Peptides against a protein of PDB entry 5CWW. Designs and how they scored, part 11

Target 1, 194 residues: chain A of PDB entry 5CWW
Amino acid sequence: VPKLQGPFDFDLNPEDEQDDEVELKDIYVIGEKPRVADLMRGEEEELEMMKEDQHNGLSLNIICLLSTSGQVKICLDIDGVEAQWLPPRSKNKRLFAPPPEPPSLLTFQTFDTLKPAEVTPDGWPMFSEDATSPYSFYVTHPAGITYISLTPWVFRLESELQSDSEAGTEFRIDLLAKGQGSERDRIFTQTRTQ

## One batch from the design tools (peptide; made by RFdiffusion4, then SolubleMPNN)

Design b1_p9_5_s4 (from b1_p9_5, 5 letters changed)
Fold by OpenDDE base, seed 1:
Structure b1_p9_5_s4 (fold): chain B 194 residues (1-194), chain A 9 residues (1-9)
Amino acid sequence: as target 1 above (194 residues)
Amino acid sequence: SSRVERYPR
């Protein structure tokens, strides 16, 4: 379990700064798939087979946040990628590495899983995994169950992140965020028994 | 058939 340690600086879009203290109820983390190149430094043949697996997951950690109101925020750990590209600093200088800057999370998407009439003050929405896909999950609330899939954009984002141009990565991610959204389907709704 | 309500895009 990757221990996300530290205060997350949410680079919230300035429009989201007006959202009052969103009471978070649950967190769901989709860990980055290890880069095949780092795990398989010894076996060239398996490296080729894993490159051909077009279903290589995102090289970024995804952090999903769930509020009492059933709002989901999908956040990307962008700094995790930058830290991999930092040239290996030369051996010797015990320069006090500044405390690792807390990972900057980019809010990629925000959406609701509940209608306003379904929101209750005692509501406790929770995440649960989809055993069939690492990029799909469920939000369970007393009012209903919502299926979420990140697959519409995750593979496109990975393709952009693998592009040789480091310049404008944030801009390209913002364009993707404004484009194709996550799949969101209410699979069950609790009938209010009168 | 549980009517899957798709949220408006």
Scores: peptide ipSAE 0.054, ipTM 0.753, DockQ to the pose 0.047
Fold by OpenDDE base, seed 2:
Structure b1_p9_5_s4 (fold): chain B 194 residues (1-194), chain A 9 residues (1-9)
Amino acid sequence: as target 1 above (194 residues)
Amino acid sequence: SSRVERYPR
């Protein structure tokens, strides 16, 4: 798993710039799908299995951020795509490679996992993986457990990224961001023993 | 019974 090391510059929507010091408690990273080209050096049989898995994951890294308030922010690493689309910069050893620009994260979706009455100042929500899907996970808080699934949009986004038609792709991605959100289900609520 | 509550979209 490539550990993304470094400060992420969040291109927060200007509406999100007013979010006060959101104390982040946890980070969950969903790595990009392995490139089929890296597998083509393997046996043809593995390539057929990956082609049959119509649920080929997203070609972008997904970074999920979790606040003390139980807010989840889902961010996309777009620079990972640009690195694929940037024509191979000629290997001319220009001595001063500018410091790698910090990866720009696009905020795709923001949502809450807690009710306002469940938010506590000492709350420590945490992510955990779903063993059944790479694009599903849980948010655990003392008040309860929330199941999250990115599957409603992730495969559509991948379809747009793989489309040969660059025309209108940005518009369609914006519509996806505004449209079908992640699945969000509270699967457990802690009963306050009075 | 853990009632699954769906958050409003």
Scores: peptide ipSAE 0.093, ipTM 0.781, DockQ to the pose 0.047
Fold by OpenDDE base, seed 4:
Structure b1_p9_5_s4 (fold): chain B 194 residues (1-194), chain A 9 residues (1-9)
Amino acid sequence: as target 1 above (194 residues)
Amino acid sequence: SSRVERYPR
């Protein structure tokens, strides 16, 4: 799993910039799935099995950010895409290549996991993985547990990224962002003992 | 029945 090492440059939608006070408490990274081409250096049989699985996952790293308020930002590592689309810049280790620019993160979605009345100053929401899916996770807060799934859009986004036609890709990605958002289900709510 | 609350989009 390529460790995305920060710093990250956040391309935040201007609507999200107004929350200058978003204190981040946790980060959850969903690593890109290895490209079939990178796996082709291994056993050809594993490659065929991966091609048949229409759900090979996203070729981009996903970075999930969690605030004290229980707000989740889903960010995409777009530089990961560029590194994918750019022919491998000749392995001329230009000794003087400027330090790699920090990866640009595109904010794909922002949503809350808490109701306003559940937000507490001392609240410490945390991510946890779902063992059943690499594109699903939980947000745990003292008020409750929320299940999140990125599956409604991840595979469609990957299909778009794998398309040979760059024409309209940005438009289709924007439609995906505005369309079927992440699944968000409160699976547990803490009963306020009155 | 654990009422799964779906957050509005």
Scores: peptide ipSAE 0.084, ipTM 0.772, DockQ to the pose 0.049
Fold by OpenDDE base, seed 3:
Structure b1_p9_5_s4 (fold): chain B 194 residues (1-194), chain A 9 residues (1-9)
Amino acid sequence: as target 1 above (194 residues)
Amino acid sequence: SSRVERYPR
């Protein structure tokens, strides 16, 4: 049985501490891409062709949070939330290892998908996947549909994570977060028929 | 498709 993961501790930027209680409506998870080298250790020939076209995805899980207001938070699981399975109900009282510390999520980006005039108290924004890209998705709201792509920064972040320099990783991630943000395109807007 | 402008907080 999959272990229910959470609650997540969000390392919110201090600028986000002043925002009122954000009511979350939906969660979208983009799983880490396994290292192709670890999966393909048996099939060397097909590995070379896949190396060029498979832009190595991010080795971290991405957790996207969506509020009633259409605010999206992009969070990174830096600690690597391994798929925790509930320990098998073996009758032997092996010493309870201390419960693993809750995974820490780094808030990488926060942005809106709705205009203030489009926000409604009864709004029900939802995530949906993009079948063409694992790092792209849609936010659907009664006011409109927004396309989001993480591709502008995901590959740069992965390159930084693969660098042998552990020192300054947090600083480099912060620089990436302040750089080119996620792509956001309004694909459809519901015209208010007055 | 128009790019969603960042609204100032």
Scores: peptide ipSAE 0.041, ipTM 0.765, DockQ to the pose 0.086

Design b1_p9_6_s1 (from b1_p9_6, 4 letters changed)
Fold by OpenDDE base, seed 4:
Structure b1_p9_6_s1 (fold): chain B 194 residues (1-194), chain A 9 residues (1-9)
Amino acid sequence: as target 1 above (194 residues)
Amino acid sequence: KPRVTRLED
């Protein structure tokens, strides 16, 4: 049986966002890239082809959060939160283990998918996957559909994470976060018939 | 701190 995980601490939240004001409606998780080397053990030719594919993805999980207002928060799982299962019925209640530190998520980017006039109290925005790309998805709301792609930064971030240079890594990640963000395109807008 | 990118009206 899977274990309920959380709460999560959010690092680098925007100043204007009181955590108490954001009603979350949906969560979308982009899992870390599979260890292709471990999966393709014995298929060296296919492994070489997959390594040459510039689309190896990110070594971190990405957690996307969606509010009622259509705000998307892109969070990075830097700590490597793993799926947890309920322990088998084995007896050892270690009563005295300090509570584990809550896992933290790094807020990488926050953006709106709705205009202020499109936000409704009964709005129910939802994520949906893009079958053509693991790093692209849609936000669907009654007012419209927005395409989102993380591809402008995800591969650059992966290159930084794989760098042997620890010096300046935080600075370079901050530059990536401030640079070209996620692609955002409104592909459909519902015409209000007055 | 990340900035919220708003949609302009």
Scores: peptide ipSAE 0.118, ipTM 0.803, DockQ to the pose 0.658
Fold by OpenDDE base, seed 2:
Structure b1_p9_6_s1 (fold): chain B 194 residues (1-194), chain A 9 residues (1-9)
Amino acid sequence: as target 1 above (194 residues)
Amino acid sequence: KPRVTRLED
């Protein structure tokens, strides 16, 4: 039987976001892309052809959270949360190891997709994928549609994660988080016919 | 801490 996972702790959460007040409406997960090199081990010729076309995706899962207010939180799964199963009812009282620390998500970026005047109590914003890019998606709300792309930072972050230089990696990731964030473009605004 | 990027009116 699959195990229910959570709660998750959010690292680097903005101070103004009382987690208790944020009603989440949708979750969008961008799964880690395995290195094609690991999948195609032994097929060197096909590997070279695929390396040119494959922008190797991020080796981390990305968890996008959407609130009723149209706020998007981009989180990184640093710990590599995997699907968990309920332990088999083995009669052996395995010593209750202290429950493992809850998995943490790193809050990379938080941004609004709605203006304050567009926020409604009955609003139900939703994510939808972009068929052209695994790192782009849309937020749809009755007030409008916002295009989001993670491409400005995802490939730079992957380059840092693949770097053998442990020295300064945390600092460089912090600089990426403070630097050019996700692309955000309002592609459609619903005209209120008064 | 990352800052919330708000939409300007």
Scores: peptide ipSAE 0.117, ipTM 0.803, DockQ to the pose 0.647
Fold by OpenDDE base, seed 5:
Structure b1_p9_6_s1 (fold): chain B 194 residues (1-194), chain A 9 residues (1-9)
Amino acid sequence: as target 1 above (194 residues)
Amino acid sequence: KPRVTRLED
């Protein structure tokens, strides 16, 4: 049986977000790039071909959160949260181990996809994938459709993560977050028929 | 901390 994971702690949350009031409607996960070297053990020729064609995707999972208001939060899974299964009911609850610290997600970026006047109480925004890129997606709402691309920063972030310097990683990520953010383009707006 | 990018009316 899959284990319910969470709660997650959100690092680098915007100061102005009253986190308590955000109703989430959808979640979109962009999985980390598969370690082709580990998957292709034994097919050296295919491994070389895949290494050449592999645009170096991010080695971290990206978790996108979508609120009722059309706010998107882009989170990075720095801790490498893996799918967990319910432990077998071992009777020996180690009563005395402090609960492990909850896994943290790093909030990389937060942005709106709706104008204030487009937000409705019954709005149900949803994510959908872009078939052309693993790092692009759409937010669909009754008011319109917004294209989002993480490509402006994802490859730069990967380059920083591959650097041998663990020191200052959070600071470098913060600098990237303050730089060129995700592409956001409203590709369709529903005409309010009066 | 990242900033929320809002849409202007």
Scores: peptide ipSAE 0.119, ipTM 0.803, DockQ to the pose 0.689
Fold by OpenDDE base, seed 3:
Structure b1_p9_6_s1 (fold): chain B 194 residues (1-194), chain A 9 residues (1-9)
Amino acid sequence: as target 1 above (194 residues)
Amino acid sequence: KPRVTRLED
């Protein structure tokens, strides 16, 4: 049986988000890049072809959260949260393991996909995948469709994560978050028949 | 802290 995970602590939340009012409607997860070396340990020729795919994805999971208002929050799983299963009913409750610290997510970016006038109380925005890129997706709302791409920063972030220096990783991630953000393009707008 | 990027009207 899958274990329910959470709650998650959000690091670096925007100051103006009164946490009490944000109703989440959808979640979209971009899994970490598989370690090709671990998967292809027997197939040397295919390993070389996958190394030539210059666009090595991010080694962290990305969790995208979507609110009723069409706000997207991009979170990074720095701690490497894996899917957990309920332990088999083994009798020996080792009572005294301190409860694991709640997993934290790093809020990398927050942005709106709707204008204030497009927000509706009954709005139901949803994520959908882009079949052409693992780091791109769509937000669909009755008011319109927005294309999102994480490609402007994801490869730079991966380069920083692969650096030999673990020191200052948080600082470098903060610099990337302040740099060029995610691509956001409204590809369709529903014409309001007045 | 990250800033919310809003759509301007």
Scores: peptide ipSAE 0.119, ipTM 0.803, DockQ to the pose 0.658

Design b1_p9_6_s3 (from b1_p9_6, 3 letters changed)
Fold by OpenDDE base, seed 4:
Structure b1_p9_6_s3 (fold): chain B 194 residues (1-194), chain A 9 residues (1-9)
Amino acid sequence: as target 1 above (194 residues)
Amino acid sequence: MPRVERLFD
């Protein structure tokens, strides 16, 4: 049985100028790609070909959050939160270990998929995957469908994570976040039939 | 702080 996880702390969360608590409707997780070296253990020739392919993906989990208003928050799991399972009913009274510090997620980007006039109180936006890319997805709302791609920054971020320089990593990630963000394209808009 | 990228009417 999976263990309930949370709460999560959000680092660098934008000050929501809106005093209104963001009601979340959906979550979309892009899992970290396993190191190609771990998957291709024993296949050295294919490993060399895949190392040259810049498409190795991100070594961090990406957690996307979607609000009723169609706001998407893209968070990075820097701490490497893993799925936890309920321990088997072993009778041993686990000593009161101090509660682990809540894991933190780094807010990388926040953007809207809906215009203010398209937001409805009963709106139920949903994520859906892109079958052609693990780093692309759709947000579907009654007002329209928005295509989102993380590819503009994911590979650059991975390059930074693989760099030997631990110093200034947070600064470089901040520069990436301030640079060219995710691709956002409204592919369908529902016309209000008056 | 990252800015929210808003859509305008």
Scores: peptide ipSAE 0.299, ipTM 0.878, DockQ to the pose 0.687
Fold by OpenDDE base, seed 2:
Structure b1_p9_6_s3 (fold): chain B 194 residues (1-194), chain A 9 residues (1-9)
Amino acid sequence: as target 1 above (194 residues)
Amino acid sequence: MPRVERLFD
């Protein structure tokens, strides 16, 4: 039986968000790209051609959270949260295993998709995928539709994760988080019929 | 800490 996972701790969460019970309405997960090398075991020639064209996606899972207010939080799964199963009812409850540290997500970016006047208490914004890119998606709200793209930073982040130099990785990731963020474009605004 | 990028009316 699959184990229910959570709660998750959010690292680098903005202090201003702690007080507001952010009611989450939707979750969008961008899974880590499988290592093509693991899928193409035995086809070395095709692997070399695919390595050149494959913008190798991020090796981390991306967890996007959407609130009632249309706020998007983009989190990175640095710890590599995997599906957990309920421990077998083995009678040997090692009673004193320290509770496993709760899994943490790194908050990379937080942004609004709605103007304050567009926020409604009954609003139910939703994510939808972009068929053209695994790192782009839409936020749909009754007030409008916003296009989001993670492409401005995702490939740079992957380059940092693949760098042999572990020295300064955290600093460089912090610089990326403070640098150019996700692309955010309102592609449709609902005309208020008076 | 990353700041919330807000939209303005």
Scores: peptide ipSAE 0.297, ipTM 0.878, DockQ to the pose 0.724
Fold by OpenDDE base, seed 3:
Structure b1_p9_6_s3 (fold): chain B 194 residues (1-194), chain A 9 residues (1-9)
Amino acid sequence: as target 1 above (194 residues)
Amino acid sequence: MPRVERLFD
């Protein structure tokens, strides 16, 4: 049986959100790309062709959260949260293991997909995948459809993660978050028939 | 700290 995970702590959460109860409506997960080298250990010739695909994705899971208001949070799983299963009912519960620290997510970016006038109390925005890119997706709301792409920063972040310096990773990620953010483009707007 | 990128009317 799958184990329910959470709650998650959010690092670098915007200060403005402390007072507003954000009601989440949808979650979209972009899984980490496996190291091609680990998958292809037996096929050296295909490895060379894939190494030239400089568009190696991010080695971290990305968790996208969508609120009723159409706000998107892009979170990074730095701790490497894996799927957990309930332990088999073996009787020997080691009673004294300290509870594991709650998993944390790093809030990389937060942005709106709806204008204030488009937000409705009964809004039901949803994520949908882009078949052409693993790092692009759509937010669909009755008011419109917004295209989102993480490609402007994903490859830069991966380059930083591949650097041998483990020290200051959070600081470097913060600098990247302040740079060029996710692409956001309103593809469709529903015309209010007055 | 990251800022919320808001859309304006």
Scores: peptide ipSAE 0.297, ipTM 0.878, DockQ to the pose 0.688
Fold by OpenDDE base, seed 1:
Structure b1_p9_6_s3 (fold): chain B 194 residues (1-194), chain A 9 residues (1-9)
Amino acid sequence: as target 1 above (194 residues)
Amino acid sequence: MPRVERLFD
């Protein structure tokens, strides 16, 4: 049985986040790039070809959160959160180990997909994948459809993560967040039939 | 801190 995880701590939240508990409607996870080296054991030639693919994805999981208002929060899993399972009913009364520290997610970007006039209290926006790119997706709402791409920063972030210095990683990510953001394009708008 | 990128009417 899967173990319920959380609460999650969010680092670098935007100051303008209304203290009001954002009602989340959907979650979208972009998994880290596979460790090709582990998958291609014994196929060194194919491994070299795959390593040369300049389009190697991010080594971090990306967690996207979507609110009723159409706000998207892009979070990075710096700590490497893994799926947890309920321990088997061991007969041994193991003394309850103190609960582990809650995992932290780094908030990279927060942006709206809806205009204020398009927000409805009963709105239920949803994520959907882009079949052509692992780092692109859509947000669908009754008011319209928005295309989102993380490609403007994902590869730059990966380059920073592959640097020899682990020190200051969070700071470098913050600098990237202040730079070129995610691509956001409204591809469809529902015309209000008068 | 990152800012919320809002859409305007």
Scores: peptide ipSAE 0.299, ipTM 0.878, DockQ to the pose 0.667

Design b1_p9_6_s4 (from b1_p9_6, 4 letters changed)
Fold by OpenDDE base, seed 2:
Structure b1_p9_6_s4 (fold): chain B 194 residues (1-194), chain A 9 residues (1-9)
Amino acid sequence: as target 1 above (194 residues)
Amino acid sequence: KPRVTRLFD
């Protein structure tokens, strides 16, 4: 039986310390790039071809959170949260290992998809996938549809994570977080029929 | 304090 995981601690960017309880309406998870090398064991020629064509996705899980107000938070799973199973009911009183420290998620970006006038208290925005890219998705709200792409930073972040030079990595990641954000485009706006 | 966001109440 799968174990219920959480709560997750969010390392919020100190600038986003809005104390307001954000009511979340949806979650969208982009899994880490599959280790193709582990799947293609024995097919070296096909692996090399796939490495050239594979825009190497991010080696970290991405967790996107969507609030009632249409705010999107992009979080990175640095600790590598894996699926957990309920411990087998072995009768043996295994000493309660101290509960593992709850996994922390790094808030990488926060942005709005709705104008203040479009926000409604009963709003229920939702994520949907983009069939053309694993790092692009849509936010659908009664007021409109917003296209979001993480491609402007995902590949740069992956290059930093794979770089052997530990020197300055944290600084460069911080610059990426403060630099060019996710692509955001309102592709549809609902016309209020008066 | 790290804010624990409850995803689904």
Scores: peptide ipSAE 0.009, ipTM 0.488, DockQ to the pose 0.053
Fold by OpenDDE base, seed 1:
Structure b1_p9_6_s4 (fold): chain B 194 residues (1-194), chain A 9 residues (1-9)
Amino acid sequence: as target 1 above (194 residues)
Amino acid sequence: KPRVTRLFD
């Protein structure tokens, strides 16, 4: 049986302390780049062929959160959250180990997909994947459809994560967050006349 | 600080 995980601590920038409890409507997860080397243990020749096809991607999981207002939060899983399962009912009443510290998510970017006039109380925006890219997706709302791409920063972030210098990594990530944002393009807008 | 970028500003 899967174990319910959470609560998650969000390292939200105090400026993003929107006092208003953001009502979440959808969650979209972009999994980390698969460690092909670990999957192909014993097949060295196929490993070399697949290394060339190694999809360039981020070594961290990305968690996208979508609110009723069409706000998207891009969060990075820096702690490496893994699926947890309930321990088998072993007869031995093991003393409950103290609950592990809750995993933290780093809020990397926050942006809107709707204009204020497009926001409705009963709005239910939803994520959908882009079949052509793992780091692109769509937000669908009755008012319109927005294309989002994380490619402007995701590969740069991976380069920083793979750097030998641990010193200044946090600073460089902060610079990336302040630099080139995610690509956003409204590909469809619903006109009221139809 | 996460940058809140408004779509239309």
Scores: peptide ipSAE 0.019, ipTM 0.579, DockQ to the pose 0.517
Fold by OpenDDE base, seed 5:
Formats: structure tokens, C-alpha cells, sequence
Structure b1_p9_6_s4 (fold): chain B 194 residues (1-194), chain A 9 residues (1-9)
């Protein structure tokens, strides 16, 4: 039986104002790039070709959260959350093991997809995938449709993650977060026909 | 710090 995962701690940078209780309406997960080396065991030529492709994606899972207000939070799974199963009912609960620290998600970006005037209490925005890119998606709301692309930073982040230098990684990631944000484009706006 | 970017400032 699959184990319910969570709660997740959001490692919000302490300097970010405590997000008010945000009512979430949808979640969109972008899985980490496949480990080509593991998938292509025995296909050395294809492995070499895929290794040359520097745009294979991010080695971290991305969790996108969508609120009623159309706010999107882009979270990074730094800890590498994997599918967990319920432990077998083995009687020997080590009673004294400290509870494992809950996995944390790093909030990388937060942005709106709706104008304040478009926000409604009964709004139910939803994610949908972009068939052309794993790192692009749409937010659909009755007021309109917004295209989102993470490509401006995803590949740069991957490059930083693959760097052998652990020193300054946090700083460089912070710079990326402060740099070019996700692409946002309102592709459709529903005209209020009065 | 995550940037909160409002669409319409």
C-alpha cells in the first residue's frame, strides 16, 4: 500500500513574509529527468548521444502549487522524495527512534496568474501540461489561460546542480531565484460579455 | 529568497 507522504515543510527563505494561509486548488508535478545511464544500460552509443544533450532537464522534481487566487508556487524537491510504501507491520517499532525530519520543499518562485479583479472566491484554477515541453504548462481559470515556462532557469539550475563545487551552491541557487523568473504569458482572456 | 512576482503591479 502506498504511503501517504507529507506533510512537507516549505523551506521558505525566512526573509519572505509568512505566506498567509493559501487555499490550494491544484498541484502539478514535473518529474526529474530520467537517469539516462540507468535506462540505457547496454546502449552505449545512444547513451553518448543523450549525454551530449545538455537540455535533458532538471535532476530534481518540481512541485507546482496553485491557489484559488491563481498564485503559483514553484517548489523544488531538494531531498529527492521517492515513492514510499507503508512499512510492514513488524511488531518491533523501535520506540525511541526520533521521528525522521519531514522532507522539505524549497520554494523557488511565487507568482500570480490572475489580476486582482479576476480573483473570485469560487475560482478553481487548474494546471495542464504543455505537449511541447516538460517544463511548460498552462494555468486555466474562468478568467483566462496563462502559459508558464520554467525553461528560463531550469537548465541553468541543472548546470549548477551538476557542478562539483558544493561551495557556494546555495548562493548560486539564490541568485538564480532572484534572476530571470519563469516565463508568463496570458494567452487567452475571457471577455466578460455583459 | 523566492521572488513573489505579481502579474500586475
Amino acid sequence: as target 1 above (194 residues)
Amino acid sequence: KPRVTRLFD
Scores: peptide ipSAE 0.022, ipTM 0.601, DockQ to the pose 0.551; fails the geometry check
Fold by OpenDDE base, seed 4:
Structure b1_p9_6_s4 (fold): chain B 194 residues (1-194), chain A 9 residues (1-9)
Amino acid sequence: as target 1 above (194 residues)
Amino acid sequence: KPRVTRLFD
């Protein structure tokens, strides 16, 4: 049985006063790339080919949050939260273990998928996956459907995370966050019948 | 600061 995890602390930008008023409607998790070395034990040639592929994905979990207003928040799990299961009934809980510090999520990007005029109080936007890429997805709202891709930055971020140089890493990640954001494309718009 | 990018300015 899976263990309930949380709460999660969000490193929200203090300047976004609007974050406290965000009503969340959906969550979408993109799991970290598998440890290829662990999966490909004994297949050294295939492992080498996969290591050379720059499109292997991000070593961090990505958590996407969707609000009623169609706002998407892209969060990075820097602490590396793993799935937990309930211990078998026979194991005595260590009563004196300090409560684990709540994991922190870093807000990497925030963007809208709806125009202000399209936002409705009863709106129920939802995520759906893209079968062609784990780093692409759709946001469906009664007003329309928006395609989103994280590919413009996810592989560059992975390259930075795997770099040997610790010097300037924070600066380069900040540049990525301030640079070109996620790809957004409205693929369908519902015509309002007057 | 998370960059809030509006789709439709």
Scores: peptide ipSAE 0.020, ipTM 0.584, DockQ to the pose 0.566

